# Peptides against a protein of PDB entry 3ESW: the designs that were tried, part 38

Target 1, 322 residues: chain A of PDB entry 3ESW
Amino acid sequence: NNIDFDSIAKMLLIKYKDFILSKFKKAAPVENIRFQNLVHTNQFAQGVLGQSQHLCTVYDNPSWHSIVLETLDLDLIYKNVDKEFAKDGHAEGENIYTDYLVKELLRYFKQDFFKWCNKPDCNHCGQNTSENMTPLGSQGPNGEESKFNCGTVEIYKCNRCGNITRFPRYNDPIKLLETRKGRCGEWCNLFTLILKSFGLDVRYVWNREDHVWCEYFSNFLNRWVHVDSCEQSFDQPYIYSINWNKKMSYCIAFGKDGVVDVSKRYILQNELPRDQIKEEDLKFLCQFITKRLRYSLNDDEIYQLACRDEQEQIELIRGKTQ

## One batch from the design tools (peptide; made by RFdiffusion4, then SolubleMPNN)

Design b1_p11_6_s4 (from b1_p11_6, 8 letters changed)
Fold by OpenDDE base, seed 4:
Structure b1_p11_6_s4 (fold): chain B 322 residues (1-322), chain A 11 residues (1-11)
Amino acid sequence: as target 1 above (322 residues)
Amino acid sequence: NIKELYRLVQE
């Protein structure tokens, strides 16, 4: 009996697909109960859920994408991308072009577009006066600031003129296109939107230890790539643990198609206790949220994403950060 | 140095 290996392979592939798809079916009542109990009893889980409700969907706004593309110097960006792409001898249409684009966007954003703001300049004294600013604390937004999803306003007094300067921490990325300044939160927020505006697959990475960055899915590298706009960093996940010697406990990636614990990519040393949630519960939580985000997708999309997820999990286990 | 700035914000 000539074993039709091709037929068997096809059958196994179908069964495997069906198995994968079965995992993404509507949650069973028991899973719903577990989820509800987890988010009601665990503050970290509640925080992850809350972040997912915003970060997973907020950047998928076509109106915002248009505003971003109208605001950026696209001529400069593409000129630089094309120049570097041609210099390295790449042919037009190669998947690597998007990597060059992201690298130029990192350059453009840090060098030409956005500014780091430890302390604001004095509104009265003008530019380069931040050295004269003393923090007085934080307060809630005023009526104007509240229009731009401002949660907190940092208050500073000028030591020279005595005037008060407000530094609103805007969460509206469109407002950040105007202000063009901030810290890691504002940088990552707007840069995530910028990358999304170019049609890229992007995740927002939240680190519990007060840092945030992006991941971009490179079709050329066929993996999620670390992207930090603050550092103008591409594919350097080690910078926090190694270069900064930063201690970290959790890194969670939030994207339109899922929530993923990416801690293993970034926490290479100096790991802090992961005591905020049981590992099994965190895994369950991320999977549950991911499942919900994929409810409207077709079987082919679900399968492709599941394959990508599996590849990422293998990468994270193998610790092959090249 | 952004590195120094991040140290200052964590303090």
Scores: peptide ipSAE 0.024, ipTM 0.621, DockQ to the pose 0.012; fails the geometry check
Fold by OpenDDE base, seed 2:
Structure b1_p11_6_s4 (fold): chain B 322 residues (1-322), chain A 11 residues (1-11)
Amino acid sequence: as target 1 above (322 residues)
Amino acid sequence: NIKELYRLVQE
């Protein structure tokens, strides 16, 4: 009896698919209770949930994508991408072209488009006057600033002219296309939207120790790739722990299809205690939110994402980017 | 200021 190994393999794959899909079915009542209890009793969990409600969906706005694409110098961007792509002699692999695009977007954003703002220039004295600015503190937004999802306004006094300059911390990324300045929050916010506007699969990474960056899913590399717009960094997850010697406890990635603890990718030196939540509870929380984000997806989409998740988990355990 | 922190570490 010639065992049809191909038939057995196909059957096993079907059973495996069904098994994976079963994990993404509607949450059991017990899981819902656990989730509710966790977010009500643990402040860190509540924070992660709150962030997920915003960051996982806010960038999936076609109107915003159009505005971004209309605002950027696409001719310059694609010219540069084509130039760099041609140099490396890569065969017409559409997948690697996207990596070049992300690298150019990093360059363009940092060098040509957006500005780091430690302190604002004086509104009265004009450009390059930030050195004359003294911080007076922060206050709530005025009526105009509040239109652009502004939570805080930093207040500065000019030492030269004595006038007050307001630096509103806008969370509206469309407003940031106009202002073209900010710190890591504004940089990451707008850059996340920019990447999404090119149809890329992107996550927003929140670090508890006051930094934020992106991850991009490279089809060429077949993995999530570190992307930091502030640093013009592509695939350098080590820069925080090693280059900056930054102490970190948590890095959480927020995307349309899931929430993932990516701390193992970035925290190479475990210098800060992870004491805000039990590890099991954090894992459960991320999985639960991810499951909810996927409720509208079909079985094939769920399966493909689950396979991606598994590969990422393997990568994170091995500590080696393949 | 993460940029300042980065400079301080490189210096």
Scores: peptide ipSAE 0.024, ipTM 0.660, DockQ to the pose 0.013
Fold by OpenDDE base, seed 1:
Structure b1_p11_6_s4 (fold): chain B 322 residues (1-322), chain A 11 residues (1-11)
Amino acid sequence: as target 1 above (322 residues)
Amino acid sequence: NIKELYRLVQE
């Protein structure tokens, strides 16, 4: 019996594809019940769900992409990208160009475009007066500030002139194109939108211990790459655990195609207790949200993303991100 | 292609 191994291999591949696709079918009633119970009883799960409802979709706005591209100095950006790309003599192929673009966007954003704001300048005294500012606390937005998705406003008094300066913490990234200042939240928010505006696959990474950054899917490296706009950092996931000696418990990535626990990529030492949710429940939660985000995709798209997910999980287990 | 997007926006 000439076993047609090629036919068997093809059949196995088809069955494997069908098996993978079956995991992304509409949730069974029992899974829906488990999900509902989890998000109603576990505060951490509620938080992850709430963030996913915003972060996974908000940046997929064509009007915002247009505004971003109209606002940035694209001529400068591409001039610099082309210059760096030319140094390698194109030996690495065309896919590396996007890595050069992201690196230039990091440079441009930090050095030319956006500003870190510990304290605002005094509105009355003008530029370079932040040293004279004393924090008085925080309050809710006024009528004008509320137009730009502002949750809190930090209040400062000038020690020189006595006037009050307001520092609204805007969540509208289009407003941030105007203000061009903030802390890690504003930096990551706008930079995520910027990367999305170039048509890149981007995730927003939330760390429970008060930091946020991005991940970009590099076609050249064929993996998710750490990107921190605050640090002008590309592919340095170790900077928090090693360089900062930061203690961390959870890092969750939010993208249009899924929610992923990426803690293993960034928590290399000094791990804090993961006591906010059972590991099995967190895995279930992320998978459940990811399934929902992919409901409109075709079978080929679902399969390709599932293969990417599997490769990422293997990477995270092996610790070969560096 | 990001280069194509750039060309389209400059146009």
Scores: peptide ipSAE 0.007, ipTM 0.440, DockQ to the pose 0.016
Fold by OpenDDE base, seed 3:
Structure b1_p11_6_s4 (fold): chain B 322 residues (1-322), chain A 11 residues (1-11)
Amino acid sequence: as target 1 above (322 residues)
Amino acid sequence: NIKELYRLVQE
């Protein structure tokens, strides 16, 4: 009896695919009830849901992508990418080119395009006057500022001229293309949009301990890669826990195709208590939101993403990204 | 202020 091992292998692969796809079927009524109860009773779950409703889809805007690409110096960017790519002896068309692109975008964004704003410059005295600025507090946006999804406006008085300078905390990334300044929130917001505008798979990573960054899915490395625009950092997930000695409890990644707890990638030491939600409930929440985000995808897309998810989970368990 | 914390760790 010549066991056709090839036929058996093919059959097993089909059955495996069907099994994976079965996990992404429409949620059962019991799962919906569990989800509703969780988001109504747990504030952390409410926060994750609220963020997912915005962060998972807001950057998938073709009109914004066009505006971004029209605003960036694409000639400079691609010139630098091509230069570094060629210098390292790579052939044209290799998947690694996108890694070089992201690295150049990090350089370009930090060095040439965007500015860190600890305190604003005085609107009257001009550039490099932030040292003369005294914070007076925060207030709500005015009529003009409110047009750009502004949550708060920081108010500063110039010690030299006595004039008031407003620093609106804009959440509209298109407005940030104009202002070109901010803190980690503005940096990550606009940089996420920039990466998305190049057609890349990108996630927004929220850390509960007041930091945010990106992840980019590298087709060359076949994994999610840490990307921090503030630090011009590529594939350095350890910088927070090790270099900064930062204490952290939660890191949640938000993308168009899912919400993932990526804490294990970034929290390498000095872990704070994870007491905001039960681990099982957080896992359920992320899976449930992810499932909803994929409801419109076809079977092949669902399967490919599920395979990617499994690979990521294996990576996170092994703790060896490097 | 994350930058301030980072500076403190790098010193």
Scores: peptide ipSAE 0.022, ipTM 0.661, DockQ to the pose 0.013

Design b1_p11_7_s1 (from b1_p11_7, 6 letters changed)
Fold by OpenDDE base, seed 5:
Structure b1_p11_7_s1 (fold): chain B 322 residues (1-322), chain A 11 residues (1-11)
Amino acid sequence: as target 1 above (322 residues)
Amino acid sequence: SLELIKKLLES
């Protein structure tokens, strides 16, 4: 009996595809009950859900993409990308070009476009006066600041002139195109939008221990790549655990197509207790939210994303990014 | 391509 190995392989592939697609069908009533109970009883789960409702969709705004592209010096950016691309002479031109684009956007954003703001300059004394600024605390936004999704305003007094300077912590990335300053939150927020405006697959990574960064999906590397706009860092997931010796418990990535626990990519040493949620419940939560985000996708899109997810899980288990 | 983006911005 000549075992038709090709027929068996085709049948296995069909069964595998059907199995994968079955995981992304509408949630069973029991899964909905489990989800509702989890987000109502676990504060960490509620926080992840709340973040997903914003971060997974907010950057998919075509009007914002147009405003970004009109604001950036595209001629400078593409001139620099073309220059770096021409040096490497790689035959795989189309896929690697995106990596050069992201690297140039990191350079452009940090060096030419955006400013780190530890303390603001005095509004009265002008530029380079941040040294004279004393923090007085934080307050709620005024009527003008509230128009730009501002949750808090840091208040500073100038030691030289005695005037008060307000530093609104804007969450509206379009306002950040005007202000062009902030800390890790403002940097990551606007930079995520910038990457999205170039049509890239991007995730926002939240770390419980007060840091945020991006990931983008490189077609050249065929994986999610660490991107930190504050550090001008590309593909250096180790910088927090190794270089900073940062202690961390959770890193969660938020994208249009899913929510993923990426802690294994970034927490290489000095792991803090993961005591905010059961591991099984966190896995369930991320899968459930991801399933909801994919409800409108066709079977081929679901299958392609599921294959990408599987490769990422294999990568995270094997530590291949080392 | 940059050319496509330029065309879209000029339109």
Scores: peptide ipSAE 0.008, ipTM 0.386, DockQ to the pose 0.013
Fold by OpenDDE base, seed 3:
Formats: C-alpha cells, structure tokens, sequence
Structure b1_p11_7_s1 (fold): chain B 322 residues (1-322), chain A 11 residues (1-11)
C-alpha cells in the first residue's frame, strides 16, 4: 500500500489551517460574558482595553502619514540609508534594507529632528534658559492647547525674569511635528506615527512602570524588534532590566492586529509582583482583544497573523532573543 | 505547529 505522503501532508495542512481559523471565529456568548465581567471588575483590564481602543488604530491614518512624509527630510534619510546599506555589502536580500531605514530614522529623530525636554526654555529669556525654570505644578489646557489633544500642561516660573512658561503635554502627534520636543510619551507617540508612515508593522509598548517604546516587525529577522526612539536603540530589549536596572511588572504591546503581553522580552531581572490581574485573565484579555481586531480580515490574513503570533510565543517561551 | 507540518512536507 503506497502511502501517498503528499496527499496526507496536503490534508494535514488543510485541517491545520481550518483549526487555526476556527479559533478566530466570532466569540461565543460565554467569552463575551467573561470579557465584560473582567473589564468591569478589574481596573488593569479596563486600562488595557482603553489603551487598545486608542493605540491599536490611531496611527492608521493616511492623512497623517502624508503630513509626516512631507515634514521629514526624506532626501537626507534615504541618502544615509543607502550609504550604510552600501557599506555592509549585504548579499542578505532586500528585506534588510528596512532594518537600515529604521536605524536611520532612530538617528535622524534623536539627532536632527526632536528634542528632549526636561524643562522648557523661558519664553521671555530665550534659548538655553531651562536651568532657570522652576516647576510650579500642572493644570488643565487652555482653549488653544485643548485643540491639540492636551490633557496636562506643566507650569514653570523663570527665576531670572519671573515670567510663566507653559509646557503643554500634547497627545496630537501632528502638533508634535511642529513643537519638536517632549519626554518619553511625546517621543514614542510621534516616532510610532513616523514608522507607520513608512508602511511598517509597528506596535506601541506600554510599561506599567512609566516608560513607553516601540516594536517593529523586521521581515529580515522575521520577528518583532525592540525600538526606543529616546535611546536611539534597535534590538536591545535588555537595556531597561540590565543597563538601567529597572524594576518592571508589565509590558503590553498594542498594534493594529493585536494586543500582546511582551513582558518576557523586557523583564529579564528585578521583576515586580504581577498582582494587578490573574495571568490566565490577562492572557484571555489580550487574545479576546486581538480576535476583535481581526474580525474584518480574510482567512489568509488571519492565518498568516496566527502563524506570526505562534512564532512570537515560541520566542518568548524559549528566551532565545540570541 | 506549522513548523512541524513544514518539516513533514520537506521530508
């Protein structure tokens, strides 16, 4: 009996695809009830849901992408990318070019485009006067500031001239293209939009312990890559736990196609208690939101994303980022 | 896993 191994293999692939697709069908009534109860009773779950409703979709705006590309010095960026790509002589294929692009965007953003703002300069005294600024606290936005999705304004008094300077914490990334200054929140917000404007697969990573960064899906490396615009860092997920000796409990990645607990990638030591939610409930929550984000996708798109998710989960379990 | 199926097809 010649076992037709090719026929068996084809049948197994079909059955496997159908099995994977079955997991992404419309949620059962019991799953909807579990989800509603979880977000109603657990504050951390409610926070993750709220963030997903904003961060998973806000950057998928073609009008914003056009404004970004018109604002950046694309000639300089591509000149530098081409130069670095030519040096390494990589016969490694066309996919590596995107890694060089992301590395140049990190350089360009930190060195040429955006500024870190611990304290603003005095509006009256001019440039390099931040040393003379004393924080008075924070207040709500005025009528002009409120037009640019501003939740908080930091208030500073100049020790030299006595005048007040306002530092609005804008959440509108288009306004940040004008102001070109901020802290980790503004940096990550605008840089996420910049990466998305080049057509890249990007996630926004939220850390519970007051930091934020990006992940980019490298087609060359075939995995999610750590990207921190503040640090000009590419593929260095260890910098927080090891270099900064930072204590952390949760890192959650938000993208158009899913929400993923990526804590295992970044929390390598000094783990804080994960006491905000049960691990099983967090896993359920992320899977449920991810399933909802994929409801409009076709079977082939769902299957490809599910394969990518499986690879990421294997990576996170094995600890093999090497 | 998809990897197991790929290995079965390559074999």
Amino acid sequence: as target 1 above (322 residues)
Amino acid sequence: SLELIKKLLES
Scores: peptide ipSAE 0.016, ipTM 0.521, DockQ to the pose 0.110
Fold by OpenDDE base, seed 4:
Structure b1_p11_7_s1 (fold): chain B 322 residues (1-322), chain A 11 residues (1-11)
Amino acid sequence: as target 1 above (322 residues)
Amino acid sequence: SLELIKKLLES
């Protein structure tokens, strides 16, 4: 009995592809009802949905990509990338070049481009005056600030001159190209756009415990790679749990092609209670949103993404991110 | 798993 293993393998692949594709078909009425009920009854689910509606699509703006590329010192960036790439003896055209690019973008962004802002400088006294600034609280944006998707404005008084300085928390990443300052939110927001502007597959990772970072899909490593612009960190998912000893409950990644619970990549110790939603409901929610994001994709695109998702899930289960 | 299918195809 010459079992034609090749024929069986082909049939299994076809059936497997069909099975995978069947999961990404239009949601059944029961799934829609479950989804609607979940987002209406669970605040965490509503939050994830709200974030997905913004973060999954906002960075896919060709006009923004052009503005970013026009604003960055591309000559400096590529000079440094080429230098480090050549130093390590790599040939042009290798997928690893993109990893060097991301590493240089991390360097460039932190060292040359963007500034961490604990407190703003005094608008009247000038540079390096943040030490003189006393927080007075936060308020809503004014008419000008509101044009740049500003949710809140931190208000500071200068102890030296008595003037008020406003620190608007802009969510418009194009405005951040001008202001060149912020905290983790502004850093991650603009850096996510920067990476997207180079045509990279990028996800925005939201941590419930007040931090945010990126993931980049490395074609060389064939996996999602931790990227934190604030830390100039590449492939160091352990920094929060181990180095910072941070307690965390949820890390959710938002990308154009899906929403994924990536908590297992980053929460290595000191796990906080995951009590905001049932695990099954969170899994359902992420899958449901992911399915919606993929509705316009063809069968081959859906299949390739599903394969990537499966590999990621295996990695997350195995804890092989070390 | 995709890995199992790949192994079957390589085989």
Scores: peptide ipSAE 0.018, ipTM 0.515, DockQ to the pose 0.113
Fold by OpenDDE base, seed 2:
Parts: C-alpha cells; sequence; structure tokens
Structure b1_p11_7_s1 (fold): chain B 322 residues (1-322), chain A 11 residues (1-11)
C-alpha cells in the first residue's frame, strides 16, 4: 500500500489548524473566573489589562491616520525611501521597502519632525531657553489642556524673566502632531500612530522601568522588529540591556491582535526580579487578553496570527540566531 | 511544534 504522503500531510495540516483554532475558542467559565480573580488581586495584572484596553485599540483610528498623513512631509519621506531602496532594495525583493520606510520614518521623526523636551523653553523668552527653567512640580490640567487627554502638567519657572511655563503631558497623539515635543512617552505614542498610519502592524512596548518603544512586523524579515523613535533605532533590541546597561524586569508588547511578554527579546543582562506576578499567571493573562482581541477574527486570520505567535515564541526561546 | 504534531497524530 503506497502511503499517500500528500494525503497524510493534508490531513495533518487540517488537524493542526483545527487544534490551533480550538485554543482560540471562547474562554471557558473557569478561565473567566481565573482572569477576574487575577486582575482583582494582582496590581500588575490590573495594570497590564488597563494598558491593553487603551494601547491595543487607540491607534486603529482611520481619521487619525488621515491627519497624520496630511501632517507629515510625505514627498520628502518617499523620496528618501525610494533613494535608499534603489541602491540595494531591488536585490532583496519588494517586501524590504517597508523596512526602508520605517528606517526613514525614524530618521524623519527624530531629525526633522519631533523634539526631545527635558525642560520646555520659556514661553516669554523664546527658543533655546530651557536651561533657564526651574521645575516647580506638577499639577492637574486646566480646561484647555484637559481637551487633549492630559493627565498632568509640569510647571516651570524661568530664572531670567520669572514667568511660569506649563509643559502639559498630552496623551492625545493628534495634539502631539501640533506640539511636536515630549519625552519617551510622547515620542512612542505619536510614533506608534505614525507607523500605524502607513498600514503597518505595530506594537507598543511598555517597560516597567520607565521606558517605552515600538515593534513593527517586518514582512521582509518575517518577524517583529524593535523600533525606538527616541534612539532612531531599528532592530537593536540589545541597546537597553547592553548599551545602556539598563536593569529591567518586564517588557510587554501591546498590539491590536495581542498582548505579548517580550522581555526575553530585550532583557539580555541585569535582569531585575520578576516578582510582580507569577510567570504562569502573566502567561495566562497575556493569552487571555490576546484571545479576547481575536474574538471577531475569522478562522484563517486566527490561524495566521497563531503561526506568527508560535514563530515569535521560538525566536524568543532560541535567541537571535544572528 | 513537532511534539504537538506527534500528539495530534496520536489523537
Amino acid sequence: as target 1 above (322 residues)
Amino acid sequence: SLELIKKLLES
């Protein structure tokens, strides 16, 4: 009996697909209870859930994407991308174009568009006066600032003229298109929206130790790629642990299709204690939120995303085979 | 994983 290997392979693929799909079925009552208990009893879990409710969906706004594309110098951006692609990109195939685009967006954002704001300039004295600014503390937003999802306002006094300058910490990324300044939070927030506006698969990465960055899914590299707008960094996940010698405990990625613990990609040394939640509970939490985010997807979409998830988990376990 | 495929074949 000639073993029809093709028939067996097809049957295996069907069974495998069905098995994968079975993992993304509606949560059992016991899983819902476990989830509710976890988020009510563990502050870290509650924080991850709260972040997921915002970060996983807020950037999927077509109106915001249009505003971004209308605000950016697209002619300059595409001119630069085309120039770099014309050098080497044709040899690597069309999918590499998006990598060139992300690299140019990193350049454009840091060099031409957005500004780091350690201290604001004095509103009275004008540009390049931040050195004269003394922090007085923080306060709540005023009525105007509150329109732009502002949680806190940093207050500064000018040592030269004595006037007060307000630095509102806006969470509205559309307002950030106007202000064009901030720290890592504002940088990552707006840059995440920018990448999304180009139709890219993007995740917002939260580090517990007060840093944030992006990941984008490269179709060329067929993996999630580290992207830090503050650093103009592409595919350099080691910069925090190695270059900065930063101590870190958790890195959590938030995207429209899932929440993933990506700590293994970024925490290469100087690991801090992971004592905020049990590892099994964190894994459960991320999987549970991910399932919820995928409830409206069809079987083929679920299967494709599950294949990506598996490949990412393999990558995170094996480390970069550079 | 190959282990998952093996489990599926045993099922």
Scores: peptide ipSAE 0.014, ipTM 0.459, DockQ to the pose 0.251

Design b1_p11_7_s2 (from b1_p11_7, 7 letters changed)
Fold by OpenDDE base, seed 5:
Structure b1_p11_7_s2 (fold): chain B 322 residues (1-322), chain A 11 residues (1-11)
Amino acid sequence: as target 1 above (322 residues)
Amino acid sequence: DLELIEKLLKE
């Protein structure tokens, strides 16, 4: 009996595809009940849901993409990308060009475009006066600041002239194109939008221990790549645990196509207790939100994304971050 | 971590 291995393989592939697609069908009533109970009873779950409602969709704005592209020095960016690609890129194929683009955007953003703001300059004394600024605390936004999704305003007094300077913490990334300054939140917010404006697959990574960064899906490397605009870092997920010796408990990635616990990529040592939610409930929550984000996708898109998800899970288990 | 970034930028 010549076992037709080709026929068996084809049948297995069909069954596998159908099985994968079945996981992304509309949630069963029992799953909806579990989800509702989880987000109503667990504060961490509620926080993840709240973040997903914003971070998974806010950057998919074509109007914002146009404004970004009109604001950046595209001639400089592409000149630098083309220069680096011409050295090495032709041997590695066309997909590596996007990695060069992301690396140049990291350089351009940190070196030419955006500024770290520990303390603002004095509005009266002018540039390079931040050393004279004393924090007085924080307050709510005024009527003008409120137009730009401002949650809080840091207040500073100049030790030299005595005037008050306001540092509004804007969450509107379009306003950040004007102000061109901030801390990790403003950096990651605007840089995520910048990467999205080039048509890239990008996730916003939230760390519970007060840091945020991006991930970019590299077609060349065929995986999610760590990207930190503050550090001008590409593919260095170890910098927090190893270089900073940072203690961490949770890293959650938020993208248009899903929410993923990426803690295993970044928490290499000094793991803090993961006591905010049961591991099974966190896994369920991320899968449930991901399923909702994919409801409008066709079967082929769902299958391709599910294959990508599986490869990422294998990577995270094996610790094969090169 | 704002404090950590501040330290790293001063180093």
Scores: peptide ipSAE 0.010, ipTM 0.465, DockQ to the pose 0.012
Fold by OpenDDE base, seed 4:
Structure b1_p11_7_s2 (fold): chain B 322 residues (1-322), chain A 11 residues (1-11)
Amino acid sequence: as target 1 above (322 residues)
Amino acid sequence: DLELIEKLLKE
């Protein structure tokens, strides 16, 4: 019996594809009930859902991409990318060139474009006056600030002139192209949009312990790569746990194609209790949201993404990102 | 918080 191993392998691959695709079909009634119960009863789950409703789709705005590309010094960026690419003697290739682009965007953003704002400068005294600013607290946005998705305004008083300076925490990334300042939230928000504007696969990573960063899918490395605009960091997921000795419990990645618990990539030591949700429920939640985000995709797209997801899960289990 | 990060990096 000449077992046509090729035919069997092909058949198994087809069956495997069908099996994978079956997982992304419309949710069963029981899954919908479980989802609804989870988001109504668990605050962490509700928070993840709420974040997914914004972060997974907000950056997929072609008009915003155009505005970003018109605002950035593309000539400088590409000049620097080309320069670094030439130094390393790499063969021309779109995949590796994109890694150089992301590295230059990190440099450009931190060094040339955006500013860290612990405290604002005094609106009256001018530049380099932040040292004279005393926090008075936070308040709601005014009518003008509200136009730019501002949830909170930090209020500061100048110790020198006594004037009040407002630091609105804008969530509109287009407004951030104008203000060019903020903390990790503003940095990550705008930088996520910047990366998306270059057509890259990007995820927004939320850490429960008050930090945020990006992941970029490198076609060269064939994996999700840690990207922190605040740190000008590329592929250094260990910086929080090791370099900062930061204690963390959850890192959740939000992208157009899914929501993924990426905690294992970043929490290498000093793990805080993961007591906000059952692990099984978090896994279910992320899978359920991911499934919803993929409802409009064709079978080939779903399968490709599922393969990527599987590879990532293997990576996360092995802890061998280095 | 940059100050926290700077503190942690110096530690």
Scores: peptide ipSAE 0.008, ipTM 0.479, DockQ to the pose 0.012
Fold by OpenDDE base, seed 1:
Structure b1_p11_7_s2 (fold): chain B 322 residues (1-322), chain A 11 residues (1-11)
Amino acid sequence: as target 1 above (322 residues)
Amino acid sequence: DLELIEKLLKE
């Protein structure tokens, strides 16, 4: 009985594909009930859902992409990318060009484009006067500030002239193209949009312990790559746990195609208690949201993304990024 | 991967 191993292998591949696709079909009533119960009873779950409703889709705006590309010095950026690619890129293939692009965007953004703002300059005294600024607290936005998705305005008094300076914490990334200053939130928000504007696969990573960064899917490396605009960092997921000795509990990545717990990539030591949600419930939540984000995709797109997800899960379990 | 294949083969 010549077992046609090729036929069996093909049949197994078909069954495997069908099995994978079955996981992304419309949720069963029991799953919907579990989801509704979870988001109504668990505050952390509600927070993840709320963030997903914004972060997974907000950056997929063609009008914003155009404004970004019109605002950046593309000639400088591509000149620098081409220069670095010409040195080493020909040996590694064309896919490495996007890695050089992201590295240059990190450089350009930190060195040439955006500014870190611990305290604002005094509006009256002018540039380099932040040393004279004393924080008075925070308040809600005024009528003008509210136009740019501003939730909070930090208030500062100048010790020299006594005038008040407002530092609105804008969430509108287009306004950030004008202001060109902020902290980790503003940096990550605008930089996520910048990367998306180049047609890259990007996720926004939220850390519960007050930091945010990006991940970029490198076709050259065939994996998600850590990207932190504040640190001009590419592929250094260890910087928080090792270099900063930061204690962390949760890192959640938000992208157009899914929500993923990426804590294992970044929490290498000094793990804080993960007591906000049951691990099984968090896994279920992320999978459920991911499933919803993929409802409009075809079977081939779903299958390709599912294969990518599986590879990432294997990476996260094996710790291969070290 | 192997556990999944084993489950699929038992169906």
Scores: peptide ipSAE 0.008, ipTM 0.424, DockQ to the pose 0.226
Fold by OpenDDE base, seed 3:
Structure b1_p11_7_s2 (fold): chain B 322 residues (1-322), chain A 11 residues (1-11)
Amino acid sequence: as target 1 above (322 residues)
Amino acid sequence: DLELIEKLLKE
């Protein structure tokens, strides 16, 4: 009996696809109840849900992408990418070009475009006067600042001239294209939009311990890659746990196609207690939100994303064993 | 779940 291995393989692939697709069907009533109970009873779950409602969709704005691309020095960026690609890239195919692009965007953003702002410069005294600034606290936005999704405004007094300088914490990434300054929140917010504007698969990573960064899906590396605009860092997920000796409990990635606990990628040591939610409930929550985000996708898209998800989960498990 | 895949493959 000539076992037609090809027919068996095809049948297995079909069955596997159907199985995967079955997981992404409309949630059963029991799953909906579990989800509702979880987000109603667990504050961390509610927070993850709230973040997903914003972060998973906000960057998928074509009008914003156009504004970004019109604002950036694309000629400089592509010139630099082409230069670096020409040195190394010809042998490794076209997919590596995107890695060079992201690396250049990291360079460009940190070196040429955006500024870190611990304290603002004095509006009266001018540049390089931040050392003279004393924090007075924070207040709500004024009428003008409120137009740009400003949550808080940090208030500073100049020790030299006595004038007050406002540092609004804008959440509107388009306003950040103008202001070109901020801390990790503003950096990550705008940089996430920048990467999305190039048509890249990007996730916003929220760390519970007051840091945020990006992940980019590299087609060349065929995995999610750590990207931190503040650090000009590409594929260095260890920088927080090892280099900074940072203690962390949760890292959650938010993308258009899913919400993923990526803690295993970044928490290599100094793990804080994961006591905010049961691990099973967090896994369920992320899967449930991911399922909802994919409801409009076709079977092939769902299948491809599910394969990617599985590969990532394997990677995250193996990374602990190395 | 590899076990579920194995079950599905045996069906």
Scores: peptide ipSAE 0.007, ipTM 0.443, DockQ to the pose 0.182

